Peptides against a protein of PDB entry 6FRK. Designs and how they scored, part 44

Target 1, 411 residues: chain A of PDB entry 6FRK
Amino acid sequence: NEEVLNAMLKEVCTALLEADVNIKLVKQLRENVKSAIDLEEMASGLNKRKMIQHAVFKELVKLVDPGVKAWTPTKGKQNVIMFVGLQGSGKTTTCSKLAYYYQRKGWKTCLICADTFRAGAFDQLKQNATKARIPFYGSYTEMDPVIIASEGVEKFKNENFEIIIVDTSGRHKQEDSLFEEMLQVANAIQPDNIVYVMDASIGQACEAQAKAFKDKVDVASVIVTKLDGHAKGGGALSAVAATKSPIIFIGTGEHIDDFEPFKTQPFISKLLGMGDIEGLIDKVNELKLDDNEALIEKLKHGQFTLRDMYEQFQNIMKMGPFSQILGMIPGFGTDFMSKGNEQESMARLKKLMTIMDSMNDQELDSTDGAKVFSKQPGRIQRVARGSGVSTRDVQELLTQYTKFAQMVKKM

## One batch from the design tools (peptide; made by RFdiffusion4, then SolubleMPNN)

Design b1_p11_3_s4 (from b1_p11_3, 6 letters changed)
Fold by OpenDDE base, seed 5:
Structure b1_p11_3_s4 (fold): chain B 411 residues (1-411), chain A 11 residues (1-11)
Amino acid sequence: as target 1 above (411 residues)
Amino acid sequence: EDTLLELLKQL
């Protein structure tokens, strides 16, 4: 039993390392999981795999929780939010995304460009801000970021802005001069929150970088970017560990709307490739979709049919924005979140639903719908003809369903 | 390839 556990933990640890989880955190997780697993309960015929998965999940949830409550802006106050992070982290884009998020929530929001180092930083901010109709400040002539930040913060304070976002320089080659400049800006504007922006794709370097920022400035929040790419987001755990600061938002693409509040359960479920069934359930419950109790109960029992998938797609189409919800469905996250806009993703779901509309009740209500089709290939040809798609499109749907149904059975 | 999912699938 211990040898099997150690082998399984070795595989999980390898996969976490491949997910860019820091080697130190992976070792700690392995020890914590090994300590949390009762070997006696594993001997009692409980699904050893489910126990390990659950233990790994719980320990990853703990690694994302810094034990510090996330800062939140206060309504009717002037909240100064300073952004810090490396060049190429998506910091400037993330400033605009956060500003747009708060603006859409009815906050009086503005942007300040205190990046004097990067040529075209102010033009980029101005372009993003103008597209989103967000007020902005910056200079083409002032080279001191402290002056720009101070003047911009004072201006927008006097104009009774509630959210004042300050973008700073991100430097790759002169860490010390960057950190001193950030500290000078922070000291001048006295931000209510300092947000560290981290690229999820930087892998094992996340810890050292996040620590370097935290050691110089009072980082209180983390935003993780580029979670739409090949980055599994394991580096985010390193940022939380190093900064001792919560992840508050994630960037999930290049569009201004590709930005969401961080949710722990969804993120860890995605990191594990398990999808966010719990967060999907929670989000579906938050939407008072009364018909979901039966689905939740089926999912808890590891039952998932093509009809249950169809009903989920109907719910997703009601929920918008589509990118956030597809990422919550196991096995749909990476392949469905191709570089297509929300409309393309909706068109893909609608295509899948149209394929399922050509299925019969025996096919839709089967607890192993893919096996029904594999046993009788003529069903694939019928459904393909009925829905006006290729037999390949039906096979791709069944492959996606199989991936999801196998995950639900393992939950 | 969702290597963790595949590993968790092989477990």
Scores: peptide ipSAE 0.000, ipTM 0.386, DockQ to the pose 0.020
Fold by OpenDDE base, seed 4:
Structure b1_p11_3_s4 (fold): chain B 411 residues (1-411), chain A 11 residues (1-11)
Amino acid sequence: as target 1 above (411 residues)
Amino acid sequence: EDTLLELLKQL
């Protein structure tokens, strides 16, 4: 049993290292998982794999939790949010995304460009802000970021802005001059929150970079970017560990709306490649679709019926525009569903539901719906005739259901 | 991720 545990933990550790999780954190996780697993409970015939997966999941959740409550802006107050991070981290884009997020939530939001180092930084911010209709401040002539930040903050405080976001210079390297500049800006504007923006794709460098920022400025929040790319997000764990600060948001693409509040469970599920069914379920739960608790419990038990799939498609259809639903699925950038593709995908879901409407309760409620159809092929022909589709369309639906049901059984 | 995404892309 210990050898099997050690072998499985080795595979998990390898997968976590391949997901850019820091080697020290992987080692600590391995030790914590070993201590959390009762070997006697493993002997009692419990699914050893599920128990290890649950223990790994639980320890990853702890690695993402710094034990500190995330800062949240106060309504009716001027909340100054200073952004810090390297050039190429997505900092400037993330400032615009955060501003747009709060603006859409009905906050009076503005942007300040205190990046005097990068040529065209202010023009880029101005372009992004103008597209999003976000008020902005910056200078073409002032070279001191402290002056720009101070003047911009004072201007927007006097105009009763609630969210005042300050973008700072990002340099390619951790230079002492950058950290001195950031400290001077922070001292001048007295931010309510300092946000470190980190690129998830930098892998093992995440710890050292995040630490270097935290050692110089009082980083209180982390935003992780480029989680739509090849980065599995393991670097985010390193950032939390190094900064002792919560991840508050994630960037999931290039668009201004490719930005979401950080959620621990979906993020860890994604990191483990467990499929973002849990993240979809959590996001569906936030939409107060009352019928989701029963479905979550079935999914946790590895039960998934054609009816459960039908209910999921109904939930997806109730969630509104497919663009919002796809923005909820990691790796579907908003561009993947042009308005034409959205209508086509909704038509596809509706077609699948119409096929299922021609199924009987025995077919819909079977824990192995595909096997019910495979044992009696005449059911496929009945359903096909009832729904006005080909037998191939029904077989394609059953193939999709089988893949989903297998994924749920592996959870 | 890829499997659910692939499934949803196949829908």
Scores: peptide ipSAE 0.000, ipTM 0.337, DockQ to the pose 0.029
Fold by OpenDDE base, seed 2:
Structure b1_p11_3_s4 (fold): chain B 411 residues (1-411), chain A 11 residues (1-11)
Amino acid sequence: as target 1 above (411 residues)
Amino acid sequence: EDTLLELLKQL
């Protein structure tokens, strides 16, 4: 039993290391999982694999929980949020994403560019802010980030802004001078929250970088970026461990909307290759499709029609890049994430929808649509002719629908 | 939850 446990833990440890989880955290997790698994309970014929998976999942959830409640802005108050992080971490883009997130939630938001070190930092911020219709402050002539940050914060406080985001310089090579500058800015503006932005793609370097920032500035929140790339997010565990600060948001792409509140369970599920079911549900719910509640209710009652499937395909097409949606599903390998496969998948969905557009209301609204077509094969030929497809394509659609409807009935 | 996921897995 101990040999089987050790073999399975070795596979899990390998997968976590391949997910950029720090080797110290992987060792600690292995010890914690070994201590949490009763070897006597494993002897009782329980599914050893499920027990180990559950123990691993539970210990990963603990590694992402710093035991500290995330700071949240207060409505009707002036909340100053300072961003810190290395150049290329996505910090500047993340400032704009966070400002846009709060603006869409009805907060009076603004951006301050206190990055005087990077040429074109203010132009980039101005471009992003203007595109998102976010008020911004910065200077082309002032080189002191403390002056810019102080003046910008004072200006936006006087204008009764609720969310005041300050972007700072990111330097790669002069860590001490960067940390001194960040501390001077923090002391001048007295931020309500300091957000460390970390690039997940830096892998094993996440711990050392996150620690270096926490040891110099009072990091209270973490945002992890580039989780759409090859980074499986294991660096996020290192950031939480080093900063003792909660992850508040994740960046999932280059677009201003590729930004979501951090959820522990979905993140750990994705890290383990179990998929992000909750994040998929949240994205479906965020689409504010008036029919989502009605659909969830129908699904809970084991009812699923061809119309309900059509509406789901419309929802999937509205959720954005199909590659991001597929990457939330367990068992869709990285091979489906190619840009070619996204267009093909979207074309396939559109083809299925075009077939359903040739169906009548009796066919679409039947709780047993496949049986309606099986009883009257002439319907398949009508739909095939109406949509310009083969009778085989219609039969394949009905086979998929039947598989789904059977699954819904088992829920 | 599992249904939408399984729907998407079969696409």
Scores: peptide ipSAE 0.006, ipTM 0.423, DockQ to the pose 0.089; fails the geometry check
Fold by OpenDDE base, seed 1:
Formats: C-alpha cells, sequence, structure tokens
Structure b1_p11_3_s4 (fold): chain B 411 residues (1-411), chain A 11 residues (1-11)
C-alpha cells in the first residue's frame, strides 16, 4: 500500500512540476498529502486513487489561500487601484480588462497611464480604453509618472469615479529605479489596492519575481495572466506563497472579456486536469443568450430536441476559442489545446450543424428525434443526400443526440 | 448548467 501511494504521489508530483508548481511547494505538498492520508481508510477498499486525488486537491487549495481576505472596492467610494509588474506581464491589457469588468457591473471606471518609460504605452491604453468606452487619462509630454498619476487620480476623484485604475511603468528586470518610481507613485496617489500582475508562462521564475515585488512594494492583490497558453497556472501558487496576497482575477486570453474572478476550486481542478466545469457554466451564462433560459427550462422538464442541440452548437461556436472551452471540460486535457484540434473540433461542429440544416421541422422539434428516424429510415437517406454526407454520419449524429437526450432525462 | 458540459464531453 505504501509503495502504491508513493508511486501515485510521484506521478502527481511530476504532473505538478510540469504545471510549473515550485519544487519546494511540491515537496511540501507531498509531505502534507502523506500525513493527511489515513492508511487504515485506504485498507477498507475505498478507491485509493480518489482518496489521493482528494488529499492533493485539498492541499493545493491551501497553497492558493494566503489566509487574508481579498480587497474589494466599496460602492459609491473612490477606489484607487495601482497596477505593478514587469513589462510583458500583460499589466496594461489587464488594467483594461479590470476596468471593463467593473464597467459591465455598473461601476464608474477609468484608466490612468502613468507609464512614461515605454514608448506607445499611452497610445496602447488609449486604444484599449476607447474600444471599451472607458474614460482615460495620460500625457504625451509629461515624463514624471508621479505627476501624471496624481493629476489623473485628482481629475477622476473630482468627476466622482468609483474605480480609478493606474497603470505604472514596467521594466524587463527588477531594477531599484523601477521600485523607487513605484513607491513614489504609491506615496503620491495613496492607492486602496496595489495589484501585482504576473505572467503564468514564466514558470519557475514566478516565485523569485513575485518575491522581488513584495519585498519592495506593498502588494495586496495578484492577477495572473496568460493562462490560455501552455502555462497550467502552477506559477500562481508561487505568487501567492511569495506575496502572501490573494489572486483576485485571472487572464484567460487576448480578448477584453477573457478575464474572470479567481475561483480556487475551478482553478485547482483545471491545474489537476480535472477540467473547469464551473467556469464553463459561468462563461455560458455570461453569454446572456435569451435562448439559454428557455433551454434550461426544457432541460428541467427532460425535453431535448435536435433543434435544442443545434442551438447549443451555435452557442459553443460563439463562446470564442474552442481550445479554451475544451480545456474547461474534464477529459479534454492538454492534447486538445493544440491549434490543429481546435479547427478540427469546429469543423466537426459545423459538419453536424450542416446535417441538421437538412432536417425538417418535424425531425428537429421532435422530443424523440432518433425514434422519428428509426421509424422511417428513408429520412436518414434524405438528410444524408441533402447535406452531402454518408448515412453513417447521420446515424452517428442521431446516436450522439440519443445519448444527450437520455442524459437530459436523468437530470 | 451541467447539461451543456455533458453535451461538450460527448462531442
Amino acid sequence: as target 1 above (411 residues)
Amino acid sequence: EDTLLELLKQL
């Protein structure tokens, strides 16, 4: 039993290291998991794999919890949020994403560009802000970030903005001059929250970077970016450990809406390759497809038609990069995230929709569509000819539909 | 909620 435990823990530790989890945290987790597993409960014929997985999950949840409550903005107050982080961390893009997130929630939001070091920083912020209809401030002539930040904060305070986001200069390296500038800006504007933006794709460098920022600046929140790539997010655990600050949001892509509140359970589930069911549900609900309420009501009644399946395929195609959606589904792990598999999956959905486009309303709106086709096999041949596919392709679609309809009846 | 996910798992 101990050999089997050690073998399974070795596989888990390898997978966590491949997920960019810091080697010290992986060692600590291994010891904590070993101490948390009751070997007597493992002897009782319980699924050893499930027990180890649960113990690992529980210890990962603890590693992402800094034991401090995340700062939240106060409604009807002026909340100044200062962003800090290296150049290329996604800081400027994340400022726009956070502003857009609060704007969509009915907060009066604005952006300040206090990055005087990077050429075109203000133009980039202005472009992002203008696309999102977010008010912005910055200068093309002022070179002191303290002056720009102070003037911008004062302006937006006087205009009764509730969320005032200040983007600061980044550097390619941790330089004392950068930290001095950040401290001068922080002292001038007195931010309610300092957000450290970290790129998840830097892997094992996350700990050292996060520590360098926390040792110089009073980081109170972390945002992790670039979780849409090969980065499994293990660097996020290192950021929490180093900063002792909660992750408040994650960036999950290039779009302004590829930004979500950090949820511990979904994040750890995704890190373990269990998928993010909750995040997929939330993303589907955020699409505000009026058809989703009507569908959910039909599904509660155990009704599911080929038309309802067609509408769901349209919804999936609207959710953005199919690789991100698949990466949220348990069992569609890392191998489906290749650009080749996204196009193939989208082509497969389009093929299924094209088959359904050759169905009639009686076939599409039947609560037992598969039985309509089984009673009259000539319908399969008609649909196959109409869509330019084989009768087998139509039968495969009907088999998939039948599995879904049976699942809906069990809900 | 779980239905769309189960739909996606069977694709």
Scores: peptide ipSAE 0.005, ipTM 0.415, DockQ to the pose 0.089

Design b1_p11_4_s1 (from b1_p11_4, 6 letters changed)
Fold by OpenDDE base, seed 1:
Structure b1_p11_4_s1 (fold): chain B 411 residues (1-411), chain A 11 residues (1-11)
Amino acid sequence: as target 1 above (411 residues)
Amino acid sequence: VDLLNLLNELS
């Protein structure tokens, strides 16, 4: 039993390292999981896999919890939010996404460009702000970010703005001059919140970067960007560990709407390749698809059929960008998207739908579709012949369905 | 390899 546990934990640790989880955190998690697993409960014939999965999930949830309550803006007050982070972290784009998020919620929101170091920073912010109809401030002539930030904050305070977002200069690396500038800006504007923006795609470098910022600036919140790419999000754990600050939002793509409040459970589920069914439901609801209520009601009751999966694939095919939505489906994790373009991903869904088109109503409408096929293996061969695919392709579909249906039953 | 698949293969 202990050897089996150690082998399973070794593989889990490998997968976490491949998900950009910091080696120190992986070691700590391994020790914590070992301590949390009751060997006596494992001996009682309980599903060892489920116990390990649950223990790993619980310890990952603890790793993204800094034990500090996230700062939230106060309605009817002037809330100054200063953004800090390296150049290329997605900081400027994230300022616009956050401003748009609050604006959509009925907050009087504005943007200030205090980045004098990067050529065209103000033009980029102005373009994003104008597209989103967000008021903005900046200068083409003033070179002191402290002056720009101070004037912009004063202006928008006088105009009774509730959310005042200040974008600051980045650098390509950690430089003392950057931190001095950030401190001068922070001292001048007295922000209510300092948000560190981190690029998830930098992998193992997340710890060192996040630590360098926290050691110099009073980071109170973290936003993680580029979680739509090849980044599995393990760097987010490093950011929390180094900053001791909560992740408040995540950037999930290039669009201004590709921004969501951080939810611990869905994030860890996605990191583990379990998908994000809640996020999928939320996205499907945002599209106001006519048949959506009936499907959501079934999902809430833990009922999930192959037909329900087919309908979900039809909905997903109507939703763009396809990459984000696939990453929310259990078993369609980053590996499904990492090797293919959006068209290949659509072709894969169409292939799965074509397999399901060869199923009968008894197979499609069964609450345990995989068990229907397992009891009568001749069904797999029939469906494979009908859809022009291998029996393996049908088995892979049934495996994906089983994973999804098991998650829905846990909701 | 998603961690869920890995955990599935080890079970």
Scores: peptide ipSAE 0.014, ipTM 0.491, DockQ to the pose 0.021; fails the geometry check
Fold by OpenDDE base, seed 2:
Structure b1_p11_4_s1 (fold): chain B 411 residues (1-411), chain A 11 residues (1-11)
Amino acid sequence: as target 1 above (411 residues)
Amino acid sequence: VDLLNLLNELS
């Protein structure tokens, strides 16, 4: 029994390390899960696999919760938000994304470029801000970021802006001069919130970087970027642990709209390769596709058929950037996204739809489609022949469907 | 090399 537990925990630990979760956190999780299971095994005849999965999920949720309530801006007040982070973290892009997010919600938002170190920083901010119709401040001649930040904050306070975002200089390395500059800016403008922007793709370096920022400046919020890439987001747990600050938003791409409020449960589900059905539902609702209400209502009732999956694939094909939406579907893990451009992802989706086009109405409309195929293996061979694919490809589709349907039943 | 060694130390 202990050997089976240890073997399963080893697989989970390996998967978490492959997801860029810091080794110290993985060790702590393993110890906490063991302790939780040892306590629960004494109390219940529950299926050990379900117990381990639940314990792992629960401990991951705790690792993402710093126990501190996220700062939120106050409507009708002047809220100063200072951004800090390394160069290449997506900090400048994230400033624009956050400003645009609040602007779309009817907040009077502005951007200040206090990055005097990077040539063209102000031009880049100005370009992004102008495209989004966001008011901006900066200088081509002033080299002191404290002066620019102070003047910009004063200006926008006098103009009754509600959200005043200050972008600061980022360095390529942890440099004492960068931290001193950030402290001087923070002391001058007295921000209501300091946001650390972290690139998820830096893997195991996330902890050390996040800690270095927290040890120097009063980081109160974290934004994790580049979660659309190969980064499985395990670095986000390291950022929370090091900063003791909540993740407030995630960046999911390069577009200004590729920005969403952080949700713990969907994030952990995605990290474990379980998918993000809630985020998929939210995204489907945002797109106001006429047939979406019926699908959402079925999903809320724990009903999910192969036809419902087909309709979702049709909707995904209408929605654009495939990479984001496929990563929300259970069983379309990182391996489905990691090897292909958007065209290859679309071709794979079209292949799955072609397999389903060879299914009959009884197979498509069954609430237990995988069981229909498992009871009559001749159906798999028929569908494989009809769609010109292997029996393995049909089985893989049914495995993906089963994973999705099991998650929908748990919602 | 370090990740494999770390995995071996966790085993």
Scores: peptide ipSAE 0.006, ipTM 0.400, DockQ to the pose 0.009
Fold by OpenDDE base, seed 3:
Structure b1_p11_4_s1 (fold): chain B 411 residues (1-411), chain A 11 residues (1-11)
Amino acid sequence: as target 1 above (411 residues)
Amino acid sequence: VDLLNLLNELS
């Protein structure tokens, strides 16, 4: 039993290392999991794999929780939020995403560009802010980021803005000059929150980067970007460990709406390749698609029809970049995240919908749609002819539906 | 967990 446990823990440790989890954290997790598993309970015929998975999940949840409550803005107050991070971390884009998030929630939001180092930083911020109708401040002539940040914060305080976001200069490398500039800006504007923006795709470098920022600047919040790519997000654990600060948001793509509040359990589920059902449900609910409540209620009752599946495919197609939704679905992992596969995946959904468009109301609204077709095979041939597909394609759809409906009945 | 595994098998 101990040998089996050690073998399974070795596989889990390998997978976590391949997910860019820091080797020290993986080692600590292994020891904590080993200590949390009762070997006698494992002997009693319980699913050893599920027990280990649950123990691993629980320890990963603890690694993402710094034990510190996330800072939240106060309504009717002037909240200054300073952003820090390396160049290419997605910091500037994330400033715009956060401003847009608060604006959509009815906060009076603005953006300040205190990046004097990067040519065109202010033009990029101005373009993003204008597109989102967010007020902005910056200079084409002032080269001191402290002056720009101070003037911008004062201006927007005087105009009674509630959320004042300050974007700072990044560098390609950790340089002492960058950290001194960030400290000077922070001392001048006295931010209510300092947000460290980290690129999840930097892998094992996440710990060293996050530590270097925390050692110089009082980071109170973390935002992780590029979680839509090949990054498995293990670097986020390193950022939390190094900064001792909560992750408050994640960036899930390039669009201004590709931004969501951080949720611990969905994130760890995704990291383990278990998928994010809760995040999918929340994202579906945020889209305010009129029929979502009725569908969630049907799913809770274990009822799932071909029409309900069709409506879900329509909803998925309306949700925007299909790659994000797929990445929330377990095992749609690595291969489907390529830009080429998004179009192919949408084409596949459209093909399935076209097959269902050739079904009648009796077939679509049956709680046992597959049984309707199995009892009368002539229906498969009719639908195949009507949709211009093979009988095999219709059978594959019905097989997929059957599996789906069986899972909904187990919920 | 299982619904998600199925959406994965659909891809």
Scores: peptide ipSAE 0.000, ipTM 0.333, DockQ to the pose 0.043; fails the geometry check
Fold by OpenDDE base, seed 4:
Structure b1_p11_4_s1 (fold): chain B 411 residues (1-411), chain A 11 residues (1-11)
Amino acid sequence: as target 1 above (411 residues)
Amino acid sequence: VDLLNLLNELS
């Protein structure tokens, strides 16, 4: 039993390292999981897999929880939010995303460009802000970011703005001059929240980068960007560990609305490949798709049919930015998206729908659609012929459905 | 490697 546990933990550790989880955190998680597993309970014939999975999940949840309550803006107050982070972290884009998020929620929101280092930083911010109809401040002539930040904050305070976001200069490297500038800006504007923006794609460098910022400025919140890419999200754990600050939002794409509040449970579920049904439900509800309530109710009852999957695919196709939504569907994780662009992913989804269009009502409406096909393999051949695909393609669809349906039954 | 898939393969 201990050898089996150690083998399983080794593979889990390997997968976590491949997910960009910091080696120290992986080691700690391994030790914590090993200590949390009762070997006597494992000996009693309980599902060893479920116990390990639950233990791993529980320890990952602890790693993303710094034990500190996230800062939230106060309605009717002037909340100054300063952004810090390296150049290329998505900081400037994230400022616009956060501003847009609060604006959509009915907050009086504005943006300040205190990036005097990058040529065209103000033009870029102005373009993004104008497109989103967000008020902005900056200068083409003032070179001191402290002056710009101070003037901008004062202006927007006087105009009774509730959310005042200050974008600062990024550097390509951790430079003392950058940290001094950030500290001077922070001292001048006295922000209610300092947000560190981190690119998740930097992998093992996340810890060192996040620590360097936290050691110089009082980072109180983290935003992780580029979680739509190759980044499996393990860098987020490193950011929390290094900053001791909660992740408040995640950036999930290039669009201004590719931005969501961080949720611990859905994030860990997604990191483990369990999907994010809660986030899917929230996103589906935000889109006001007509048939959402019926699907949500079925999912709550652990019922999921091939028809329900088809309807979900139709909804996804209506929702636009396809990559994010697929990554929320259990069994349609990174492997479905990693092999192509958004157009290829849409083409694959259309192919799956075409396969289901060749299914009959008995197959589509069965709560155990996979069992219907397994009992009568001739159905697979019929569907394959009807849709012009291989029997393998139908089997792959049924495998995805089975994975999803099993997760829905466990919810 | 999908950690869930890995945990599934090890079961």
Scores: peptide ipSAE 0.010, ipTM 0.458, DockQ to the pose 0.020

